Peptides against a protein of PDB entry 7Z53. Designs and how they scored, part 122

Target 1, 150 residues: chain A of PDB entry 7Z53
Amino acid sequence: PRIKNQADCIPFFRSCPACPGSNITIRNQINALTSFVDASMVYGSEEPLARNLRNMSNQLGLLAVNQRFQDNGRALLPFDNLHDDPCLLTNRSARIPCFLAGDTRSSEMPELTSMHTLLLREHNRLATELKSLNPRWDGERLYQEARKIV

## One batch from the design tools (peptide; made by RFdiffusion4, then SolubleMPNN)

Design b2_p27_1_s3 (from b2_p27_1, 16 letters changed)
Fold by OpenDDE base, seed 1:
Structure b2_p27_1_s3 (fold): chain B 150 residues (1-150), chain A 27 residues (1-27)
Amino acid sequence: as target 1 above (150 residues)
Amino acid sequence: SSFDIRLQLLSREVYHLLRKLLIERAL
């Protein structure tokens, strides 16, 4: 069930109302940036890829995050599992595989990688907040609702 | 404005992440 008392919430987000206090100011900046990037690229266009992009080990509706590296405690995109990883081949000493995202170009253009990373963080933030507001929601509901907002 | 400051902070964060990725892949 959605938030029962929506009187104090504003329909600021794309497909879901948000109550004040949800870092609306940061959301505005992200929305401004996402006007240049299709946010759907973060979630994948096909179901198998979409599942691989999700953290399916729990019912929190989160996207998968990198298990080897963090950016000062903040999430990074998970690595892909490519047989012939071009990112590894270009620099064998760095040993940094291509990132897994909804579009393979995320690893080709660091600018896209950065944007996808921010959207990943925003999704997980939203899913966490939605779980707090709706403790009975399962992971699928949380994921879908967060996805609608991003 | 506060909006401009937050936008600048976000842009700096993107730049910082970009720079980290470039350094890690270029070395």
Scores: peptide ipSAE 0.022, ipTM 0.481, DockQ to the pose 0.065
Fold by OpenDDE base, seed 5:
Structure b2_p27_1_s3 (fold): chain B 150 residues (1-150), chain A 27 residues (1-27)
Amino acid sequence: as target 1 above (150 residues)
Amino acid sequence: SSFDIRLQLLSREVYHLLRKLLIERAL
């Protein structure tokens, strides 16, 4: 789904309408977008992908983040390492790979990428908080517990 | 929830940033 009237709405809000007024079309677009985003799109449905989406360099239970780009210090989705990266083929000079996510649509739809990014940030926030509360938890437990909360 | 609030506050900013990235990649 595509949200068209971005100026009048905040596109992502689960608990309340993100748009002022009663524009049902815009609300439906937002609802459709949020309704089809599930955990598998963020964490991956298969174990190899799920592992690749994780930061395995430490025991913090974090998801992997982009190593080249940040949003004012905030995390972005990591890039994939595809041999024949279709995103690179769209603009060979830009050299911006596809984002790595549980759903390949994340590289095609900024809305999905945005949602996945926010969920990534939330997971990592939760994992960090859980680590603070439970210093003896290893990365696997932190990851799983954070995943359950998200 | 706190997540919902953060989602709402950050979604527009992230969306626009990512849109720019994708546009730049496509050009």
Scores: peptide ipSAE 0.039, ipTM 0.578, DockQ to the pose 0.125
Fold by OpenDDE base, seed 4:
Parts: sequence; structure tokens; C-alpha cells
Structure b2_p27_1_s3 (fold): chain B 150 residues (1-150), chain A 27 residues (1-27)
Amino acid sequence: as target 1 above (150 residues)
Amino acid sequence: SSFDIRLQLLSREVYHLLRKLLIERAL
């Protein structure tokens, strides 16, 4: 791995640790990812996964967010619940579980994780706005409509 | 968290791109 001090790095499965201050070509990586990023990567391709990605505790049509961490008040991807969490095993010092996303690669590449996170935020923003505009819409409709807009 | 920092480092650029895409799709 390019990063020497792994203790200060964020664990990502099948990728080198991502540390703050890394000189990775962020722009190029993002551009490459955006070329093929589909909403399906955020929402899941199969119904069981899609359901797990949703906040089903209410009728707000929101995607599930991390319950342990926030990015200065902004949502993060929820953690997956893996028995042998490869993210934890890869870098135990970081103690960051794998994220749950529609694409299993979400925890493989920091840039993809970031993209998923931002799309999560956008979805939830849209769903919230749609709820405000359409108070009678149920969670399913809110979710679907927000998904269409994203 | 360290992860948050990483997201913050990427978020502005990525979000900018996303917003551009969203605008383009909306237009």
C-alpha cells in the first residue's frame, strides 16, 4: 500500500487505506466513477438489499443513515452487519465497519463511498422536500419519487 | 472521525459534480 501509517488510515476493502492528506488523484478517480455510477448502486439492485438501505421506521421515504457517526451533522452511510467484517479485519485500528450500500464496492473505494454518501444525502434531502410539498405521500412514494430525481 | 475527514475532502468536489449532473438532467 502507498500509505505507510495504516493506523491513521481509513479501512477500505480491496483498496489501499485512505488517509487524510493522501495525494491520490481524487479528481480523476471521481471522474472515472461518475462515468458509470448508477442510482442502482445507491439503492440496491435487489429488493431485500433495497429495503435494508431504507429507513423503514417511518414514512418519510428516507434512506437509512449511519446511527453512530455523522459528518458534522451530515449523514453517512449506514454500517453493514457482517459477521466477519472485512473492513474491520483489514484495519483493526480504525474500527470502521463496512458500509451498507447498493453496491458492494461502496467500501472498496473511498471515492465511491463518498459518492454514495453524497447521493444518500441528496436523496434524503429530496425526500424531505417532497414530504413538505406533499404531506399525504407515503414513504414508498416519497422514496420512489426522490429516487427518480436523484 | 478520520472517515469524516476523508469525506469532507472529497465532498465538495463530488457534490459539485453531482449538482451539475442533476441540473443537467433537470434541464
Scores: peptide ipSAE 0.018, ipTM 0.412, DockQ to the pose 0.039; fails the geometry check
Fold by OpenDDE base, seed 2:
Structure b2_p27_1_s3 (fold): chain B 150 residues (1-150), chain A 27 residues (1-27)
Amino acid sequence: as target 1 above (150 residues)
Amino acid sequence: SSFDIRLQLLSREVYHLLRKLLIERAL
């Protein structure tokens, strides 16, 4: 990212499979989970889906978050708005819709949902930090720059 | 790493919540 206010430099770190670490089990787990997650899995591969995955109500470059549930104040994946929601049809009493993500499997596998949730949070964290460092950036630039880092 | 810690925390908290929701949906 191009940070205009270099005086407020913030270090960014992303775990990589090639990074040495003492806990091989955790590293292998991350590698296994990330093998299912491309950028398209989080951001959508098609423009209409990508737009629906974004928070377009402001110029903060954020991804959309769940409006009904949070995890101790932290974001969860938003629900989809399907006409015939298969998740709702599975158990009408539970009334839990499908999650909206780049991959429909996010509504089926907690492992994928968890990884997508983490990446969602990381994107929004990055976008927020980028906004702080570059107050004049619009939502599109913030979104794209955060997306590049994730 | 910070990412590993975040993933572990997510696994401990969010994973169980999401699993619960999915189980409730499936039952």
Scores: peptide ipSAE 0.065, ipTM 0.586, DockQ to the pose 0.105

Design b2_p27_1_s4 (from b2_p27_1, 17 letters changed)
Fold by OpenDDE base, seed 4:
Structure b2_p27_1_s4 (fold): chain B 150 residues (1-150), chain A 27 residues (1-27)
Amino acid sequence: as target 1 above (150 residues)
Amino acid sequence: SLFDIREQLLSREVYYLLKKLLIEKAL
């Protein structure tokens, strides 16, 4: 991605600088996000985090969704619980608390958070469809298979 | 809501592009 103003930039996936805000062109946003499509960023690279990102209350293989808010009926990422919420500090104009994602840095950036949200929705859609097609699959199988497709 | 992704965090164009890319990847 081409970053024009690095004043509020922070490093993210692959050490690329990312500047939260509307000054990023559409093309730059897409380039940054496409380069960021990685399983570790969405699902977590560490097992404890990965489990925390999942809905473990059932055997549907779903990622956890926000329990307080929805986007017009569509899922949002669950909130993280941070003492000093860097998302509020990094992008004060957005006033969105940090979402729980596979990478803490990615959740600090609304653009990347949005991508994670889309991938969350897609994962859950796929998991739901896979459950319909394979009723005998348990939550782990559904989760892993959906993850492979995403 | 305050957390409307497509309207508040990304432009519609970016949202649709991301959605399109996601669909293409999933298919």
Scores: peptide ipSAE 0.013, ipTM 0.366, DockQ to the pose 0.035
Fold by OpenDDE base, seed 2:
Structure b2_p27_1_s4 (fold): chain B 150 residues (1-150), chain A 27 residues (1-27)
Amino acid sequence: as target 1 above (150 residues)
Amino acid sequence: SLFDIREQLLSREVYYLLKKLLIEKAL
């Protein structure tokens, strides 16, 4: 995504604005977005949840993505596995389960869902780039390093 | 704006689907 007004100062850190000038990078945008949402909402604050949010099928340090649907080739949040899924009960015709994210609010507001999805995509992008730069890094290191950047 | 970010992130179809589902849940 591109910010339309690149002349604006953006919060590069959660509490510090940055003025990159005429060129705003994707990283700058992500940092700006993370100023509004705690990244812990993406990764999970509890270890069991954090593990469930990761793709453990490989050593790429990726977060899990939806296995059924994509958005024009882009990743979506994975579905949760709830016994009594309130999302399924709400709209029986759509038959779309609740999303799994760092917190349950991802299935409460479309704005939060979008933000979580954006950060998910960015994490996986970063992890992929880090793997390219550091082929010997294992999945844990890739995950942690990407998490630090997000 | 937040709206611009949403549109850049998600297709309109996915966005509206999510919106409908989540609004219905909230009501």
Scores: peptide ipSAE 0.020, ipTM 0.436, DockQ to the pose 0.074
Fold by OpenDDE base, seed 5:
Structure b2_p27_1_s4 (fold): chain B 150 residues (1-150), chain A 27 residues (1-27)
Amino acid sequence: as target 1 above (150 residues)
Amino acid sequence: SLFDIREQLLSREVYYLLKKLLIEKAL
């Protein structure tokens, strides 16, 4: 559905929108989101998908990030390569493909996209910190340990 | 970490991130 009040509020599909000036409303929505997100949504439940969600170009244990776009230098989810990309069909002018995530709904629900983005960033932050603390750890161990902490 | 993320989501920065994503997808 088309969002009408984007300037004033951020609509959430599961509950009331998050609006500026209403910390209680925002907190309630966030609490609902955090209770809904699990690790499979971030890391994938299947091994092939899980591998595709990882940055395999190095031994840093990082999740893959978007190579085309960033949010003021901060990571965004990578794009998927769907043959019939529903996200491209949602807004033909925007031409933004679906994000690759452990749950395909991540691109369908903006709140999930946001949450998964934050968890992506947190994972990569943790992996980076773990690498600093444990320089001998390989990418697999860094990835798994960061995953456990998230 | 989820607790920390939850608290971070209350920040203005995360709010604008979400808003930006909404605009991009036009959902």
Scores: peptide ipSAE 0.017, ipTM 0.427, DockQ to the pose 0.136; fails the geometry check
Fold by OpenDDE base, seed 1:
Structure b2_p27_1_s4 (fold): chain B 150 residues (1-150), chain A 27 residues (1-27)
Amino acid sequence: as target 1 above (150 residues)
Amino acid sequence: SLFDIREQLLSREVYYLLKKLLIEKAL
Protein backbone atom coordinates (compact mmCIF):
# COMPACT_ATOMS: atom_id res chain seq x y z
CA PRO B 1 0.00 0.00 0.00
CA ARG B 2 0.92 3.65 -0.39
CA ILE B 3 3.26 5.02 2.25
CA LYS B 4 1.30 7.78 3.92
CA ASN B 5 3.23 8.46 7.10
CA GLN B 6 6.41 10.26 6.16
CA ALA B 7 7.73 9.81 9.68
CA ASP B 8 7.98 6.05 9.25
CA CYS B 9 10.87 4.23 7.67
CA ILE B 10 10.71 4.27 3.89
CA PRO B 11 12.32 1.33 2.12
CA PHE B 12 14.39 2.95 -0.58
CA PHE B 13 15.73 0.74 -3.31
CA ARG B 14 19.38 -0.33 -3.29
CA SER B 15 20.03 1.63 -0.12
CA CYS B 16 19.21 1.78 3.54
CA PRO B 17 15.68 2.84 4.36
CA ALA B 18 15.05 6.46 5.21
CA CYS B 19 14.21 6.33 8.91
CA PRO B 20 13.70 8.89 11.64
CA GLY B 21 16.89 9.59 13.52
CA SER B 22 19.04 8.58 10.58
CA ASN B 23 21.78 10.81 9.25
CA ILE B 24 20.97 9.81 5.69
CA THR B 25 20.55 12.94 3.61
CA ILE B 26 17.93 13.53 0.96
CA ARG B 27 20.73 13.60 -1.59
CA ASN B 28 21.73 10.06 -0.74
CA GLN B 29 18.16 8.87 -1.08
CA ILE B 30 17.81 10.53 -4.47
CA ASN B 31 21.06 9.01 -5.68
CA ALA B 32 19.91 5.57 -4.66
CA LEU B 33 16.59 6.05 -6.40
CA THR B 34 18.09 7.35 -9.64
CA SER B 35 20.39 4.36 -9.82
CA PHE B 36 17.44 2.02 -9.45
CA VAL B 37 14.80 3.56 -11.68
CA ASP B 38 15.22 3.51 -15.43
CA ALA B 39 12.97 4.15 -18.41
CA SER B 40 11.85 0.52 -18.60
CA MET B 41 9.93 1.00 -15.38
CA VAL B 42 7.87 3.69 -17.06
CA TYR B 43 7.09 1.75 -20.22
CA GLY B 44 6.46 -1.62 -18.59
CA SER B 45 8.30 -4.86 -19.23
CA GLU B 46 5.26 -6.81 -20.40
CA GLU B 47 3.33 -6.04 -23.56
CA PRO B 48 -0.14 -5.97 -21.99
CA LEU B 49 1.02 -3.47 -19.40
CA ALA B 50 2.92 -1.46 -21.98
CA ARG B 51 -0.22 -1.13 -24.07
CA ASN B 52 -2.23 0.00 -21.07
CA LEU B 53 0.33 2.70 -20.38
CA ARG B 54 -0.09 4.13 -23.88
CA ASN B 55 -2.69 6.51 -25.20
CA MET B 56 -4.19 4.33 -27.90
CA SER B 57 -6.96 6.78 -28.80
CA ASN B 58 -4.84 8.56 -31.42
CA GLN B 59 -1.75 8.16 -33.59
CA LEU B 60 0.50 10.49 -31.61
CA GLY B 61 2.59 7.85 -29.83
CA LEU B 62 1.82 9.27 -26.41
CA LEU B 63 1.74 7.65 -23.01
CA ALA B 64 -1.53 7.81 -21.14
CA VAL B 65 -1.88 10.67 -18.68
CA ASN B 66 -4.07 11.28 -15.67
CA GLN B 67 -7.50 12.53 -16.65
CA ARG B 68 -8.44 13.80 -13.21
CA PHE B 69 -5.40 15.77 -12.08
CA GLN B 70 -2.80 17.99 -13.73
CA ASP B 71 0.04 20.21 -12.58
CA ASN B 72 -0.68 23.55 -14.22
CA GLY B 73 -1.20 21.75 -17.50
CA ARG B 74 1.62 19.27 -16.91
CA ALA B 75 0.82 15.57 -16.96
CA LEU B 76 0.57 13.20 -14.04
CA LEU B 77 0.59 9.41 -14.12
CA PRO B 78 -2.71 7.74 -14.96
CA PHE B 79 -4.59 5.84 -12.31
CA ASP B 80 -4.67 2.07 -12.25
CA ASN B 81 -7.91 0.12 -12.23
CA LEU B 82 -7.47 -2.28 -9.36
CA HIS B 83 -10.44 -4.15 -7.97
CA ASP B 84 -9.06 -4.02 -4.46
CA ASP B 85 -6.99 -0.86 -4.63
CA PRO B 86 -4.65 -0.64 -1.64
CA CYS B 87 -4.11 3.08 -2.13
CA LEU B 88 -7.81 3.78 -1.72
CA LEU B 89 -7.91 1.63 1.39
CA THR B 90 -4.91 3.35 2.97
CA ASN B 91 -6.46 6.80 2.83
CA ARG B 92 -10.19 6.62 2.33
CA SER B 93 -10.69 10.35 2.71
CA ALA B 94 -8.31 11.25 -0.10
CA ARG B 95 -9.90 8.76 -2.52
CA ILE B 96 -6.83 8.66 -4.74
CA PRO B 97 -6.20 5.28 -6.37
CA CYS B 98 -2.81 3.81 -7.16
CA PHE B 99 -0.94 5.09 -10.17
CA LEU B 100 -0.46 2.95 -13.24
CA ALA B 101 3.18 2.59 -14.20
CA GLY B 102 5.67 0.00 -15.29
CA ASP B 103 6.35 -0.62 -11.62
CA THR B 104 3.44 -0.78 -9.20
CA ARG B 105 5.71 0.62 -6.50
CA SER B 106 5.45 4.02 -8.15
CA SER B 107 2.55 4.74 -5.81
CA GLU B 108 4.47 3.89 -2.65
CA MET B 109 7.13 6.59 -2.59
CA PRO B 110 6.89 10.17 -3.84
CA GLU B 111 10.47 10.02 -5.12
CA LEU B 112 9.68 7.09 -7.38
CA THR B 113 6.41 8.64 -8.47
CA SER B 114 8.19 11.88 -9.27
CA MET B 115 10.74 10.20 -11.50
CA HIS B 116 8.07 8.27 -13.37
CA THR B 117 6.11 11.48 -13.79
CA LEU B 118 9.08 13.28 -15.29
CA LEU B 119 9.78 10.39 -17.65
CA LEU B 120 6.15 10.41 -18.74
CA ARG B 121 6.35 14.11 -19.49
CA GLU B 122 9.61 13.73 -21.34
CA HIS B 123 8.30 10.92 -23.52
CA ASN B 124 5.22 12.87 -24.49
CA ARG B 125 7.31 15.95 -25.17
CA LEU B 126 9.60 13.96 -27.44
CA ALA B 127 6.73 12.26 -29.23
CA THR B 128 5.12 15.63 -29.86
CA GLU B 129 8.34 17.06 -31.21
CA LEU B 130 8.91 14.02 -33.42
CA LYS B 131 5.41 14.36 -34.82
CA SER B 132 6.15 17.95 -35.72
CA LEU B 133 9.35 16.95 -37.48
CA ASN B 134 7.85 13.86 -39.11
CA PRO B 135 4.15 14.44 -39.78
CA ARG B 136 3.76 11.18 -41.70
CA TRP B 137 4.89 8.93 -38.86
CA ASP B 138 2.16 6.87 -37.24
CA GLY B 139 1.61 6.39 -33.53
CA GLU B 140 3.71 3.24 -33.28
CA ARG B 141 6.70 4.87 -34.94
CA LEU B 142 6.43 7.95 -32.77
CA TYR B 143 6.12 5.88 -29.60
CA GLN B 144 9.12 3.71 -30.42
CA GLU B 145 11.35 6.57 -31.49
CA ALA B 146 10.49 8.59 -28.41
CA ARG B 147 11.16 5.56 -26.24
CA LYS B 148 14.60 5.16 -27.78
CA ILE B 149 15.51 8.75 -27.02
CA VAL B 150 14.36 8.70 -23.39
CA SER A 1 16.93 12.81 -21.77
CA LEU A 2 17.04 10.27 -18.96
CA PHE A 3 20.27 11.88 -17.86
CA ASP A 4 18.64 15.27 -17.81
CA ILE A 5 15.74 13.99 -15.74
CA ARG A 6 18.08 12.47 -13.19
CA GLU A 7 20.01 15.71 -12.93
CA GLN A 8 16.78 17.59 -12.36
CA LEU A 9 15.80 15.23 -9.57
CA LEU A 10 19.15 15.77 -7.90
CA SER A 11 18.18 19.35 -7.23
CA ARG A 12 16.70 19.63 -3.77
CA GLU A 13 14.40 22.39 -4.84
CA VAL A 14 12.95 20.37 -7.69
CA TYR A 15 12.65 17.33 -5.47
CA TYR A 16 10.70 19.18 -2.80
CA LEU A 17 8.50 20.83 -5.37
CA LEU A 18 7.56 17.53 -6.98
CA LYS A 19 7.09 15.86 -3.64
CA LYS A 20 4.73 18.56 -2.43
CA LEU A 21 2.85 18.54 -5.69
CA LEU A 22 2.26 14.81 -5.67
CA ILE A 23 1.34 14.70 -2.01
CA GLU A 24 -1.13 17.52 -2.37
CA LYS A 25 -2.79 16.24 -5.50
CA ALA A 26 -2.41 12.48 -5.61
CA LEU A 27 -0.66 11.01 -2.58
Scores: peptide ipSAE 0.018, ipTM 0.455, DockQ to the pose 0.110

Design b2_p27_2_s1 (from b2_p27_2, 23 letters changed)
Fold by OpenDDE base, seed 2:
Parts: sequence; C-alpha cells; structure tokens
Structure b2_p27_2_s1 (fold): chain B 150 residues (1-150), chain A 27 residues (1-27)
Amino acid sequence: as target 1 above (150 residues)
Amino acid sequence: LAALAALLALLLANRALIRALLLASRK
C-alpha cells in the first residue's frame, strides 16, 4: 500500500531471531519460507496458507480469485481476511484490503502485486488446459501438476 | 520497457515450451 500522509503508519513486526541465545553478536532472522525453489510466492510455504489460496468450491485445481474486482474479465488476487489489515489501516477511504498470495509482500508494491497476479493467472490457465487434456484428472492432481509447471 | 519486454518474452518462451512438453507427453 502507499502512505499518502505522514500520520498514517504501517504496523510492521520485527522477524523472530533464528537463535535467541545471549552469545550471538549478529542477529539473524529465522527463515519461514521453503528452502527450495517451489514457487512458494504463489502457493505459500505452509499447508494452511496453501489451502486458503485454493479454490475449493470445485474440482478444477484452480487458485482462489478476487470476488469483487476483475481486470477486463481477467482474475485478480483474492483479498486477505486479516483482523488488523495494514492496507485498510493505511488507506481507510479506498477500503481495499491486502491481497492474499503465497508471499505476504504481495500488497507492498504494485510490481509485486502484478507479478503475483500474472502467476496466479498462469496457474489457472495451466490447470484449465490440463483439465481439457486430461478430463479424468481430479482437482488435486490438476493443482499439483499445474504447480509443478509454474 | 526493455525489462517488461524481456519478461514478456520469457513468459511467451515458457508458454511455448510448456505447449511443446504437453504435446510431447500425448505420444
């Protein structure tokens, strides 16, 4: 989100230290992301987030999309459901929540939002094409095979 | 503009590669 006035603040929390012990001269952060290249920015690094990113209303293996807004009939990132949504706190007039993606930074910059949106669209395109090629595949297989390609 | 064109070219190349792989897997 963009801060438009100097009175607005984004509530950032400092990352947890990797080692809370007294003998560390350099504070390292704990890594909460997957350690391998798996498109975790699209799919999340944790199973609860990965489930929330999926469209569970059907067996098409699709990611969840925005229900309020579209870009000329094209999907946008779904909104998150945060108790204290930083995007709502920083721009109360627009009433636009933060976007839900595999990476929480999806709403920090328009460039990130655009990249996450493109990758979501690409996953959903791939899952749709895979369903056309393999009509007998279920939603889990479609999702996982599209995820392997992304 | 050049970075956007390079990203578009990469996405198009990946799309062509994926189509080729999906066509090859049908044999």
Scores: peptide ipSAE 0.011, ipTM 0.399, DockQ to the pose 0.016
Fold by OpenDDE base, seed 3:
Structure b2_p27_2_s1 (fold): chain B 150 residues (1-150), chain A 27 residues (1-27)
Amino acid sequence: as target 1 above (150 residues)
Amino acid sequence: LAALAALLALLLANRALIRALLLASRK
């Protein structure tokens, strides 16, 4: 084997199995993603994740943004809060956590990170414009209407 | 590159559509 260091383990989780019917001998995985084009890569496919992706500190309907870093005054993806963060494990010197997005792959490569960042910026732009046009809208309506447009 | 360009074009087209919808909602 090319790997001489056996002390460093990569945490790997296999997808949850779907419950087999009495005659199913093949282990299928549960589909955890939405089956329709709904920008789930931005908003998540599950309600707990969707809530964590939102800025709940105000009624502006915004997605959460990075609190430590900005790109020339532009928002970046928020960091995730993983117990065993693979980004922290792979680059211990930089101490940069993985990004939180609707898709867990947001930190796999810079191109994906850039696309998720772009879509987050677009949502927040839309929600801000919708608030300007509709001052009486609450944060939930702003978020949902921006989400429908994205 | 072509898929990224198509996605960028779709995002730009969506931006134009959104801008048109936002302009239409101001009337």
Scores: peptide ipSAE 0.011, ipTM 0.403, DockQ to the pose 0.017
Fold by OpenDDE base, seed 1:
Structure b2_p27_2_s1 (fold): chain B 150 residues (1-150), chain A 27 residues (1-27)
Amino acid sequence: as target 1 above (150 residues)
Amino acid sequence: LAALAALLALLLANRALIRALLLASRK
């Protein structure tokens, strides 16, 4: 982070400006999200993020889940690996990192976290059912077919 | 509560539709 004193500062990074080649004096942010209703909040808008959201340890087409915590045997969102994690800085006693989701705002409020968790569980349920019905499908096909349904 | 119920209903409807599509794909 550009902030050297982190005792009194939250590392809230300002969004990158859109710099259109025109004499626009009004600072707009770059749109980093898809404009479609494509469940990009679950899957991400960029390929590197989409890959990090996947469970690549097997060929089941699943999304990555929390390895430290579960809700009565039910999956939770994985933790992010942020260099300057705002969740760790805001609540130093709990030592809970921010959650990784397709939308970076997944940890801003419990309602968002709950919705992202629900959609992650639904994807993993779908991929599991699709594997049961189509034993010959590989992990990529399972992921993409589950993603088309969500 | 209504938006959560609508989303739950949509997820349940999708679950039923998926089950129906999955049953149709077995024939």
Scores: peptide ipSAE 0.012, ipTM 0.406, DockQ to the pose 0.016
Fold by OpenDDE base, seed 4:
Structure b2_p27_2_s1 (fold): chain B 150 residues (1-150), chain A 27 residues (1-27)
Amino acid sequence: as target 1 above (150 residues)
Amino acid sequence: LAALAALLALLLANRALIRALLLASRK
């Protein structure tokens, strides 16, 4: 090892290797995420996260939105409920929690936050318009059809 | 910038399409 003092090591876990089906000398990682084609950055790659990202209070197929803040009546990303919220630690004065999105990095950069907010707004717009076109559609169908369009 | 512009253009196109469909469904 290049580092002689283990106390200077940052504990990074290396991703598990994918099993090579052949004499592939290149170590590929196991992909634990769904493809970007599924808009996993908006909807999450895991079912528990995907449920937490949804507005489950109604059958409108909407994503969850911020309950404390709006941008001129426009939705913002919901806050996450992290025990040790790094956003609360970094800005103690504003006391703004990290945002909940399909990508955990949604709060790392304003650009990511903005993109996730845009796509959340677009999903909710689509779901609302789809509900108007299809009044008999349930919340699951509205969500999935809006998700397919995003 | 080009990818963002393309995404914005797609979102605008989708918005226009859905509006057109909503207007067509009211006839």
Scores: peptide ipSAE 0.011, ipTM 0.399, DockQ to the pose 0.016

Design b2_p27_2_s2 (from b2_p27_2, 23 letters changed)
Fold by OpenDDE base, seed 3:
Structure b2_p27_2_s2 (fold): chain B 150 residues (1-150), chain A 27 residues (1-27)
Amino acid sequence: as target 1 above (150 residues)
Amino acid sequence: SLALLAAILLLLANRARLIALLLASRK
């Protein structure tokens, strides 16, 4: 085998089962995603995640951004705060955590990371422009109106 | 009634301006 180190375990979790009552012999997973085209990959499908994706330090309606790294002054996705972070486990030398996004797959491949980063930048651009046009809007209204446009 | 209509018109005008800015930023 190419891999000689078998001591490192990667956490892998199976989706939660849907337990509809009576006679279903086939284990189906619970649908944890919204059924709508609502940009849930940016904003999350659950309210706790959606709150964690927001910059709550001000009333600008912005999404949270990376505090450690930038791309030539442009925002990157924030890091997640996972106890057993698979990104830290797979690349211990770089010590780069997984990215926090509305979709957990944001860190699976660079192409997804790039798309999520672009959509985050676009939301923050929209919220900033909306604030300029509507100085009296609060952070919640700015966030929701930017979200509706995205 | 008139205040609600004015608020809706302001919202629509602001959305139109934002769309125009978005279209201008793509040129």
Scores: peptide ipSAE 0.006, ipTM 0.311, DockQ to the pose 0.017; fails the geometry check
Fold by OpenDDE base, seed 5:
Structure b2_p27_2_s2 (fold): chain B 150 residues (1-150), chain A 27 residues (1-27)
Amino acid sequence: as target 1 above (150 residues)
Amino acid sequence: SLALLAAILLLLANRARLIALLLASRK
């Protein structure tokens, strides 16, 4: 159901029903995340999201970072580009969009935001170090090898 | 907390893996 009253409700969806057939007595949930310990909170569980999380402007294998704000020269999570952004709806004065991360919960609490930011910074640090050690590696190899380490 | 210790151990394991990759690339 679309939430009609946006003043009292946060438009956050945690799970979708899975309906495998016409005679479903048990409502199952669709798996939206990977079942592996694969750092999907950083890289996403789906290829389109994983591509959107990458810095595609260069061959350094980096994740995308915030273009508007930094923490004393340190990278922050990029903003998402949602049409009905829950963060913009809940805090109309600050006008801060939700963060884009591999986990959609990245903006639910400051502690989680901080952990995602830390892991993004660590990936970018690793990719940068790997580039210095392996100057001939392309951006895809740098990204994948940094991802394997995280 | 056990969670913090586990996170530290994971960070150390990842650092060890990075060092191993560094040593392998020098060959």
Scores: peptide ipSAE 0.009, ipTM 0.396, DockQ to the pose 0.018
Fold by OpenDDE base, seed 2:
Structure b2_p27_2_s2 (fold): chain B 150 residues (1-150), chain A 27 residues (1-27)
Amino acid sequence: as target 1 above (150 residues)
Amino acid sequence: SLALLAAILLLLANRARLIALLLASRK
C-alpha cells in the first residue's frame, strides 16, 4: 500500500445527497456518472473531464499519459491538477499527486489504478492500430472509434 | 488473482472484437 503510516487519515468526504422535491425518507446520493455502459471510468462522464483526459497535442486520438513516470517505457495515468490533492495530503514526503482518470477513484487503491492504467494503454494501442489501418482518419475519429471498441 | 483474470478476459474479448472489426472493414 502507498500509505504506510496507519495513523494518517485518508480525506474522504460523504457523497452529496440527492434532493428530489419528493418526501424521500431515504438519503440517496447524487449520481454524477453516465447511466449507460460507455466506459466512463476511462473517458469521464462530463465533456470538460473527457477533454482533459485526451492528448490534444496531436491528431492521433490518444489519451493523455504521465509525463514524469513510465513503467518500462509503458504509459501511466497522468497526474490530476487538484488544488487540495488528497494524495499529496496523505503523503507530503512522496510528493506524488493523484492520477487523473474518467473515475475520480482511480487513486483509491492499487487495483483500481492498475485497471485504469490498463484501459488507458488499451485505448492508446487501439487508436495507434486504427491509425495504421486508416491513415486518413483524424484524431477525433480515431478517439471515437477506439472508444467504441473499449 | 480474480481481478487480473477478469482484466485478461476483458483484454482478450476486446482483441477479438478488434479483429472482427478489422475483418469487417476489409470487405
Scores: peptide ipSAE 0.010, ipTM 0.381, DockQ to the pose 0.017
Fold by OpenDDE base, seed 4:
Structure b2_p27_2_s2 (fold): chain B 150 residues (1-150), chain A 27 residues (1-27)
Amino acid sequence: as target 1 above (150 residues)
Amino acid sequence: SLALLAAILLLLANRARLIALLLASRK
């Protein structure tokens, strides 16, 4: 680093490069997330997070929704359960936790929150429709087929 | 942009897949 005083530095590590092919002039980083476009912003990139995003109380293949608030009967993102929730720190009086989504940034700006909410609603709509069409499908199949459509 | 067109095409493909699933279930 050009900065001599390391006390003034925030340590950032550069992502590992992907293996360069024989003719790759552009350094790409290794994708440590999902290997394909799978709406990981909605579903998460890791299995533990993906499970936490699901409504596991039933076999409807739904994503988890907010239990405290609704938008005119429409689902909102569930709240996260962070030990040191930054959203609780920003407004202690409101006591509104951060939203749980596949993207951790879901609570950073209203636009992201809105997009994740929309996609959550769409998933749940799709899963509900798929259940209506396929009454014999289990919750896993409903979830995965809705996810594939999204 | 080609990216927007691709996104629209993906959305249309997903919608077509949904329609196909809807049609397949009616049989």
Scores: peptide ipSAE 0.008, ipTM 0.402, DockQ to the pose 0.022

